Peptides against a protein of PDB entry 8YVU. Designs and how they scored, part 6

Target 1, 39 residues: chain A of PDB entry 8YVU
Amino acid sequence: PQLCYILDAILFLYGIVLTLLYCRLKIQVRKAAITSYEK
Target 2, 160 residues: chain B of PDB entry 8YVU
Amino acid sequence: TWLTVLKKEQEFLGVTQILTAMICLCFGTVVCSVLDISHIEGDIFSSFKAGYPFWGAIFFSISGMLSIISERRNATYLVRGSLGANTASSIAGGTGITILIINLKKSLAYIHIHSCQKFFETKCFMASFSTEIVVMMLFLTILGLGSAVSLTICGAGEEL

## One batch from the design tools (peptide; made by RFdiffusion4, then SolubleMPNN)

Design b1_p8_4_s4 (from b1_p8_4, 5 letters changed)
Fold by OpenDDE base, seed 1:
Structure b1_p8_4_s4 (fold): chain B 39 residues (1-39), chain C 160 residues (1-160), chain D 39 residues (1-39), chain A 8 residues (1-8)
Amino acid sequence: as target 1 above (39 residues)
Amino acid sequence: as target 2 above (160 residues)
Amino acid sequence: as target 1 above (39 residues)
Amino acid sequence: PPPVVLTL
């Protein structure tokens, strides 16, 4: 049972990091789209 | 700015709060329906006895709904309402984490004291099950608190 | 033990979906950057 | 937003 919880913790951390990176990337896409529209 | 980012994700944060609340409510309802928590020795379900899945779900649901409505209608009174609800939800989340940590400690202590090596003992099974559910609830509460704090910061930034 | 594996499955699925979306978004950023450079 | 939110 302890091994299952370790995997949960790793997958959870991975999910958090990916969510943060996805948000940052989404902001970059929006900024790039705005800059492309103003040109 | 970070504030501009958070403002664009208000609806997302609100939906996350509602979803977290609904999952917590489901866990609470299932546990209370399947188990007679009042007759279980050792307070291994102390968070459920405190009613946290229910009142926490209410606070997070209201906060999430107000955040979504505030973003969609962009009315000043809704912004204040959302800020108040998110602040209340942040306090509720912090309290919930404390209750869940206490419950987790009690459950782990029970497992240690009773030398629960055999899963087939009913008391040890219940303590292990409680530990799993409390860890899940703690995870959900941390997510809810993170969203509530983020929404509170956004709302405070709009009032300044 | 069985509940732990259910959570692992959910978190794993979430991680896969996020990874796919992140990859799609990264491709969009690259395409937007190329289009902005050609202008 | 995470894909789960886009579907909701």
Scores: peptide ipSAE 0.415, ipTM 0.805, DockQ to the pose 0.049; fails the geometry check
Fold by OpenDDE base, seed 2:
Structure b1_p8_4_s4 (fold): chain B 39 residues (1-39), chain C 160 residues (1-160), chain D 39 residues (1-39), chain A 8 residues (1-8)
Amino acid sequence: as target 1 above (39 residues)
Amino acid sequence: as target 2 above (160 residues)
Amino acid sequence: as target 1 above (39 residues)
Amino acid sequence: PPPVVLTL
């Protein structure tokens, strides 16, 4: 059971990191879209 | 600003909250249907005895739905209703985390006291099963709380 | 042990979905950057 | 993200 929870912790951390990276990338896409609309 | 980002993700956060609530409700209904919690020795299912999967799922579902409706209809009364519901869901989530942590401690203490080397013993199996389910519900509750708090910050920023 | 693997399966699926969405978003950023460079 | 659920 302890080994299962280690994998869960790694996958959970990976999910958090990917969520943060996705949010950052989405902000970049939105900034690019706003800059393209003001031109 | 972070507020404008959160506002644009309000529907996403609302859907995440509803999904979290539905998963918690499914776990609650499965555990209560398969196991007679009242006949299980010890408080290894204290969170289920407290009805958390049910009332927590209701709060998170209502707050998620109100957040989606508020974003779609953009009415002032819905914004206030969504803020109130998300605040209530944030309080419910915090209470739920507390209940789940207490349940987790009781389940782990039970495993330690009974020296559960034989996983196939009914009592030890049940305590281990409770621990796994409570951990899953704890992760889901943390995700739901994060969405509810984010929606509360968005709603508070619209009233200002 | 089987319940541990259910959480692993959910987190793994979440990681795959996020990775695919991140890749799609990254492609959109690249397309927007190319279109902005041709103007 | 639920962009999949939002498109549903």
Scores: peptide ipSAE 0.396, ipTM 0.807, DockQ to the pose 0.043
Fold by OpenDDE base, seed 3:
Structure b1_p8_4_s4 (fold): chain B 39 residues (1-39), chain C 160 residues (1-160), chain D 39 residues (1-39), chain A 8 residues (1-8)
Amino acid sequence: as target 1 above (39 residues)
Amino acid sequence: as target 2 above (160 residues)
Amino acid sequence: as target 1 above (39 residues)
Amino acid sequence: PPPVVLTL
């Protein structure tokens, strides 16, 4: 029972971190696309 | 800027808020329909007795809808309305977290006091079930509060 | 105990989907960087 | 945002 709540916390944290990294990467792709269009 | 990122994700945050509200409403409806909370001994369902799944879902749904409408129509009156609704939802979410933490403490205390080794005893089962449901609602409320606060910051940044 | 495992399953599925999307986005960034270097 | 949520 305690182990499943620990797993929930780890998976939740992983989801948050991945969401932030995905947002950062999406911004980088957009910046790269804009820079490639201006060149 | 962080404000520009939040503005671009405003619709997503609004949808997340509505989804969180709907899940909380579903849990509230299921628990209230299956269990006679009024006849359960103790305060292990105090958050449900306070009607939190219902009024919390209303606040989060309204603020989420107003945020989506505000982003789509980009009208000044909708921005103000969204800011007000998200502020109200942030207050409601903070109150909800407090109620859920109090409920969680009562449920855990009940399990400890009654030395719930027999999971199949009705009282211990209900206290354990309450603990699980309250933890799930607490996670959902934290997610909803995070979206409401983010939307509030977006709305405040558009008025400044 | 079963409810905790349901939340784990949802969070796990969410993590898998985000990981796949992140990998696809990372491949797109790498392709954009290679195309920008060849120009 | 995950594309599945934007299509709803």
Scores: peptide ipSAE 0.387, ipTM 0.800, DockQ to the pose 0.047
Fold by OpenDDE base, seed 4:
Structure b1_p8_4_s4 (fold): chain B 39 residues (1-39), chain C 160 residues (1-160), chain D 39 residues (1-39), chain A 8 residues (1-8)
Amino acid sequence: as target 1 above (39 residues)
Amino acid sequence: as target 2 above (160 residues)
Amino acid sequence: as target 1 above (39 residues)
Amino acid sequence: PPPVVLTL
């Protein structure tokens, strides 16, 4: 049973990191779109 | 500023909150449909007996919907309504985390006391199942609380 | 033990979906950057 | 926003 929770913790941490990376990438897309519109 | 970032992600945060609420509601309905919680000995399902999957899902769904509507309509009254709903959802999320932690402790204590070496005993299986479901709901509630707090900060920054 | 793996399967599926969405978003950023450079 | 939500 304890080993199950370790895998859950790793997958949860991975999900958080991916969410943060996704938000950061979305901000970059929006900045690129704004820079393309001012040209 | 962080406020400008949160404002741009308000719809995403609102959707995340609704999704979290729907998943919690699904878990609540499945557990209540498959298990007769009233006949289970002990407080292994105390969070479900408290109705958390249902009222928590309502608060998070309303808060998420109001956040999306507020962003789309850009009306001052909707911003205030969203701020109020997100504040209420933040309180509900904090209460939910507390209830789930108490349930988790009771479930783990049950497993320890009954020396659950035989996983085929129905009582030990139910306690282990409850522990796993409560952990899932705890993670979902943390995500919901994070979105509600972020939306509250965003709404408070628009009022200032 | 089977119930432990259900949580793992859900978190794993979530991780896969986020990874695919991240990859799609990264491709969009690259396409936007290329389009901005050709202008 | 995740593109799935804007299309729903």
Scores: peptide ipSAE 0.399, ipTM 0.816, DockQ to the pose 0.047; fails the geometry check

Design b1_p8_5_s1 (from b1_p8_5, 3 letters changed)
Fold by OpenDDE base, seed 3:
Structure b1_p8_5_s1 (fold): chain B 39 residues (1-39), chain C 160 residues (1-160), chain D 39 residues (1-39), chain A 8 residues (1-8)
Amino acid sequence: as target 1 above (39 residues)
Amino acid sequence: as target 2 above (160 residues)
Amino acid sequence: as target 1 above (39 residues)
Amino acid sequence: VFKQHLEA
């Protein structure tokens, strides 16, 4: 049972980090699309 | 840039807040239906006795609905109403987190004092079940608070 | 312990979905960068 | 936008 809670904490942290990275990547894609359109 | 991102995700945050509220209501109703909390000795279910799953879910639901309506209609009065509702839901979420942490401490203390080695003992089972439910409610409350705070920042940015 | 396993399943599914979306976005960023370099 | 990203 303790291992299950530790796994939950790790998965939760992983989810937060991935969400932040996904947001940054999405912003980069949008910036790249705008730059390609201005050309 | 961050305000622009939050504005674009405002509807998503509102939906997330409503979903979190619905899950909290479901857990509250299930616990109240299965367990007679009033007859359980101790403060293992103190958060449920305080009615947090009910009033907290109502606050989050209202805040989320107002945020969605405010985004769709884009009216100044709705933006102010959403800002007020999100602020109220943020305060409610913070209070809920405090209550849940206190409940967790009491439940863990109960397990430690009674040396719950036998999971099948009724008192130990109830304490363990309470701890699990309170942890789940705490995670959901943190998610709801994050959504409410994000919506509050977005609304404040629109008023500026 | 059963509730912990349910939470693990939800978080694991969420992590998989986010990972797939992140990979797709990363591929899109790479394709956009290649297209911008060839112009 | 999500549908377009799923189809592209």
Scores: peptide ipSAE 0.199, ipTM 0.757, DockQ to the pose 0.113
Fold by OpenDDE base, seed 5:
Structure b1_p8_5_s1 (fold): chain B 39 residues (1-39), chain C 160 residues (1-160), chain D 39 residues (1-39), chain A 8 residues (1-8)
Amino acid sequence: as target 1 above (39 residues)
Amino acid sequence: as target 2 above (160 residues)
Amino acid sequence: as target 1 above (39 residues)
Amino acid sequence: VFKQHLEA
């Protein structure tokens, strides 16, 4: 049971970090697409 | 820009908020149907006694629906209404998190005081079950609050 | 304990989905960068 | 864009 809650915390943190990274990467894709369109 | 990204994801955030609200409502109804909370000793189900799964779900559902409608119709009055609803949902989510944290502390304290080593004891089982449900509700509330805050920022950016 | 394991399963699935999406997005960024460099 | 990522 305690291990389950620890795993929940780790997975939750991982989910938050991945969400932030995904958002940042999505912005990078958009910036790269704009740069390619201007050339 | 960040605002443009949030605007494009507004419908998705609204759907996520509605889904979170529905899951919270489902958990609330299941707990209320299976357990007689009024007969349970202690404050291990204080969040349910306060009716948070119900009113919180309503606020999140309304906020999500208004956000979707506002995006589809693109009317100024709907944008303001969505902003107001999302702000209210954000406040409700924050209050809900506070209530759930208090409930979680009470449940954990109960488990500690009664030295719940035997899971099959009725009181310890109920306290453990309450703790698990409260943790799940806390995660869902955090997700709902995140969506509501994101929608609020998006709506505020449209007003500027 | 069972609810904790259900939450773990949901968070794990969410993490896997986000990881796959992140990888796909990263590949798109690389492709966009290569296209911008060739122009 | 999100829908495109889901469909891709």
Scores: peptide ipSAE 0.251, ipTM 0.777, DockQ to the pose 0.093; fails the geometry check
Fold by OpenDDE base, seed 4:
Structure b1_p8_5_s1 (fold): chain B 39 residues (1-39), chain C 160 residues (1-160), chain D 39 residues (1-39), chain A 8 residues (1-8)
Amino acid sequence: as target 1 above (39 residues)
Amino acid sequence: as target 2 above (160 residues)
Amino acid sequence: as target 1 above (39 residues)
Amino acid sequence: VFKQHLEA
């Protein structure tokens, strides 16, 4: 049971980090699309 | 730039908030249907006794719905309404986190005091179940608070 | 213990889905960057 | 944006 809770914490942290990285990457895609349209 | 990013993700954050609220409501309903919390000794289910899954879910659902509607219609009155709802949801989320942390501490203390080595004992099972549910609710509440705060910042930026 | 395993399964599935979405988005960023460089 | 991501 203790290992299960540790795994939950690791997976939760991983999910948060991935969500932040996904948001940053999505912003980069949008900026790149805008730059390509203005060209 | 950050405000523009948050504005573009308002609908996503609103949907996330609604989903979080629905999951919390489902957990609350399941726990209340399976367990008679009033007959459980101690404060193992203090968050449920306070009705947090219900009122918290309502606040988050309303905030999420208002955020989605505000983004779709782009009306000034809806933006103000969404800002108010998101602010209320942020406060509710913060209060919920506090309640859940207190509940978690009490549940862990209960497990330690009773030296729960046998999972099949009713008291130990309930304490373990409570701990698991409270941890899940805590994670969901943190996610909901994050979405509500983000939506509040977006709404405040639209009013400037 | 059983609920902990259910939570682990949900978080694991969420992590996989986010990883796939992140990979797709990263490919889109690369394609957008290449298109902007060729203009 | 979501529709564009589904079509890509």
Scores: peptide ipSAE 0.224, ipTM 0.776, DockQ to the pose 0.117
Fold by OpenDDE base, seed 2:
Structure b1_p8_5_s1 (fold): chain B 39 residues (1-39), chain C 160 residues (1-160), chain D 39 residues (1-39), chain A 8 residues (1-8)
Amino acid sequence: as target 1 above (39 residues)
Amino acid sequence: as target 2 above (160 residues)
Amino acid sequence: as target 1 above (39 residues)
Amino acid sequence: VFKQHLEA
């Protein structure tokens, strides 16, 4: 049970970090698309 | 284009918030239906006694719904309403996290004090169950708070 | 314990999905950068 | 954006 909770915490943290990185990357893709449209 | 992008993000965040709220309500109703929390001695279910699953879910649901409606109608008053609702949901989420952490500490303390080696004891089982439910609700609340904060930032950016 | 394992499974699946989406998005960013460089 | 969403 303790290992399960530790794993939950790690996976949760990983999920948050990935979500933030995904959002950041999505913003970059959008900026690139806008720049391409203005050209 | 920027507005369309923000709208799509708002819808996704709103849906996530509603889903989180529904899950919280489901857990709350199940726990209240299966367990007579009023007869359980101690503060193992303090978050449930405080009614967090109910009011928290309501706040998140309202925030999510307002976000979706604001996106669809694109009215200035709806944007402000969504911003207000998301702000309220953020505050509620923060309060909920605090309550859940307190509940978690109490549950863990109970398990530690009673040295719950016998999982089959009713009290230890309830404490363990409470801990699991509280952890799940905590994760859901953090997700909901993240969505609410994101929506708040997006809404604030639209007003500027 | 069972709930913990269920949560682990959900978080694990979420992590995998996010990783795949992140990889796809990263590839898109690279393609956009290449297209911008050729202009 | 929709095309990108379909590609993703």
Scores: peptide ipSAE 0.193, ipTM 0.777, DockQ to the pose 0.136

Design b1_p8_5_s2 (from b1_p8_5, 3 letters changed)
Fold by OpenDDE base, seed 5:
Structure b1_p8_5_s2 (fold): chain B 39 residues (1-39), chain C 160 residues (1-160), chain D 39 residues (1-39), chain A 8 residues (1-8)
Amino acid sequence: as target 1 above (39 residues)
Amino acid sequence: as target 2 above (160 residues)
Amino acid sequence: as target 1 above (39 residues)
Amino acid sequence: VFAEELES
């Protein structure tokens, strides 16, 4: 049971980090698209 | 486009594969050092008895290292070697998954048969611990297999 | 314990999906950067 | 690439 909860914590943290990175990257893509449209 | 992305991430995938292999090896060695698997009754540690953490880690490590070297030197002979190693690692990963699934089934069956209601009972504790370790190893093996397959596809694309 | 293993599976799948999406988005950012550089 | 991603 303890190892399962540890794995859950690691996977949860990984998911949060990836979500944040994905959001940041998505914002960058949107900014790039806007810049391309204005040119 | 997808092949170009895999090529750019080849080093990262190789590093991930090596890391996964090392973690798997570490878990295997820790379990073997703490528990005398040979004296434990039952097949709850069948994956460890088969030596999967050891040979699987070796295959994944070699595959990852060859992938990194192949990317850095950009030589045709290294690409072929990396492709071969990644293919072997993919096969090893598939075999490892099979072994781990069998072990998981045996562990779950053991827990079910003995009606393990009390965690502190020695046999039930060992079965539960084995199940948890096998699940962790299964996740690591799937990650390693994914990296090996990705590297294999990348290498195959370079040969075409 | 069953819920813990189910959570592990869900989080693992989530991690894989996010990794794939992140890779796709990263490719888009790189393509946008290349297009911006060529203009 | 991973290091660059972490720095970004």
Scores: peptide ipSAE 0.358, ipTM 0.787, DockQ to the pose 0.084; fails the geometry check
Fold by OpenDDE base, seed 3:
Structure b1_p8_5_s2 (fold): chain B 39 residues (1-39), chain C 160 residues (1-160), chain D 39 residues (1-39), chain A 8 residues (1-8)
Amino acid sequence: as target 1 above (39 residues)
Amino acid sequence: as target 2 above (160 residues)
Amino acid sequence: as target 1 above (39 residues)
Amino acid sequence: VFAEELES
């Protein structure tokens, strides 16, 4: 049971970090697309 | 830059807030249907006795709906209304987190005092169940608060 | 304990989905970068 | 948004 709660915390943190990284990457894709269309 | 991102994700945040509210409401109704909390001795279900899953869910639902409507209609009065609702929801969420933390502490203290090694004992089972439900509700409340705060910042940015 | 396992399952599934989406997005960024350098 | 990401 204690291990389960620890796993929940790790997975939750992982989810937050991945969400932030995904948002940053999505912004980069959009910037790259805009730059490609301006050329 | 951050404001632009929040504006683009405003509808998504509103939907997330509504979903969080619905999940909280579902948990509240299930617990109230299965357990007669009014007859349970102690403060194991103090958050439920206070009715937090219900009024909290209502606040988050209203806030999310107003945010979605405000984004779709792009009317100034709706933006202000959404901002007010999100602010109220943020305050309610913070209060809810406090109540849930207090409930969690009481439940954990109960388990510690009675040395609940036997899960099948009624009191220990209820305390453990309460702890699990409160933890889940706490996570959901944090998610809801995050969405409400994000929507509040977005709305404030639109007024500037 | 059962509720903890349910939460773990949900968080795990969420993590997998986000990881797949992140990988796809990363591939798109790389493709966009390659296309930009070829122009 | 999710549907567009799934189709990409």
Scores: peptide ipSAE 0.339, ipTM 0.771, DockQ to the pose 0.110; fails the geometry check
Fold by OpenDDE base, seed 4:
Structure b1_p8_5_s2 (fold): chain B 39 residues (1-39), chain C 160 residues (1-160), chain D 39 residues (1-39), chain A 8 residues (1-8)
Amino acid sequence: as target 1 above (39 residues)
Amino acid sequence: as target 2 above (160 residues)
Amino acid sequence: as target 1 above (39 residues)
Amino acid sequence: VFAEELES
């Protein structure tokens, strides 16, 4: 049971990190799209 | 800009906040229905006794709903209202986290003191269950706080 | 213990979904960059 | 937002 809680913490942290990375990547996609439109 | 991104995702964040609130309410209701919290000795369920699952969920729900409405109608007064609600929800979330951490510490201390090697003992089972529920609620509260803060930043950016 | 495993399952599923979305978004960024380079 | 991500 203790291992389960540790896993929860790891998965939660992973989820947060992925969310942040996803947001950053989404911004990059938008910037790339804008740049391509201006060309 | 970051503000533009947040504005585009405002509805999504609001929906997420409402969903988080509903889950918190469900957990609160289930725990209250299954366990006689009033008869439980100690402060194992202090967060539930304080009514956090209920008032916290209400704040998050209101904040999320106001954010969605503000986005759809694009009215200045709604933007201000949403900003206020999101700010209040953020404060409530922070308070909730504090309460949950205190509850978690008490629950863990209880488990440690009673040396709960036998998981089938009623008291040990209740303490473990409380710990699990508190952890889940803590995660949900953090998610709700994140959404509320994001919505607050978005609303503040719209007023500038 | 059972609740912990349920949470693990939810978080795991969330992580998988986010990973897939991140991969798709990364591919989109690459495609956008290639398109902008060819113009 | 999800629909847009699915179409891409």
Scores: peptide ipSAE 0.349, ipTM 0.785, DockQ to the pose 0.119
Fold by OpenDDE base, seed 1:
Structure b1_p8_5_s2 (fold): chain B 39 residues (1-39), chain C 160 residues (1-160), chain D 39 residues (1-39), chain A 8 residues (1-8)
Amino acid sequence: as target 1 above (39 residues)
Amino acid sequence: as target 2 above (160 residues)
Amino acid sequence: as target 1 above (39 residues)
Amino acid sequence: VFAEELES
């Protein structure tokens, strides 16, 4: 059970990091799309 | 193309594969240092008895290293070598997953049969510990397999 | 303890899905960048 | 690559 909680913490942290990166990429895609539209 | 993206991420995938392999190796060594698996009755640690943490980690490490080297040197012979290593690592990963699933089933069955409500009993504790370790190793193996498969696809695309 | 393992499975699945989505977004960003460069 | 993405 203790190891399970450790794994949960690691996976949770990984999920948070990926979510942040995903959000950043999504913003980049939007910016790129806007730039492409203006050209 | 998807292949182009994978090619650009080869180094990252290789590093991820190496890290996964190292973590698996660490878990294997820790378990072997704490527990005398050879004297444990049953198949609770079947994955460890099969030596998966060791050979699996080696395969993943070699695959990752070859992938990184292939990407950095951009040599045709290294690309082929990396493809071969990644393919081997993918096979190893699949085999490892199978072994771990079997081990997990046995461990869970043991817990169920003995109705391990008494956590302090040695056998129940060992079964629970095995289950936890196997689950962790399973996750790591899946991650390693994912990286190896990705690298294999990338390498195959370069050969075409 | 059972809930912990269930949580592990959910978090693991979440991580895989996010990784796939992240890869797809990254491809989109690259495609958009290429299109912008060709203009 | 990961570090570069973090910096971007």
Scores: peptide ipSAE 0.364, ipTM 0.789, DockQ to the pose 0.114; fails the geometry check

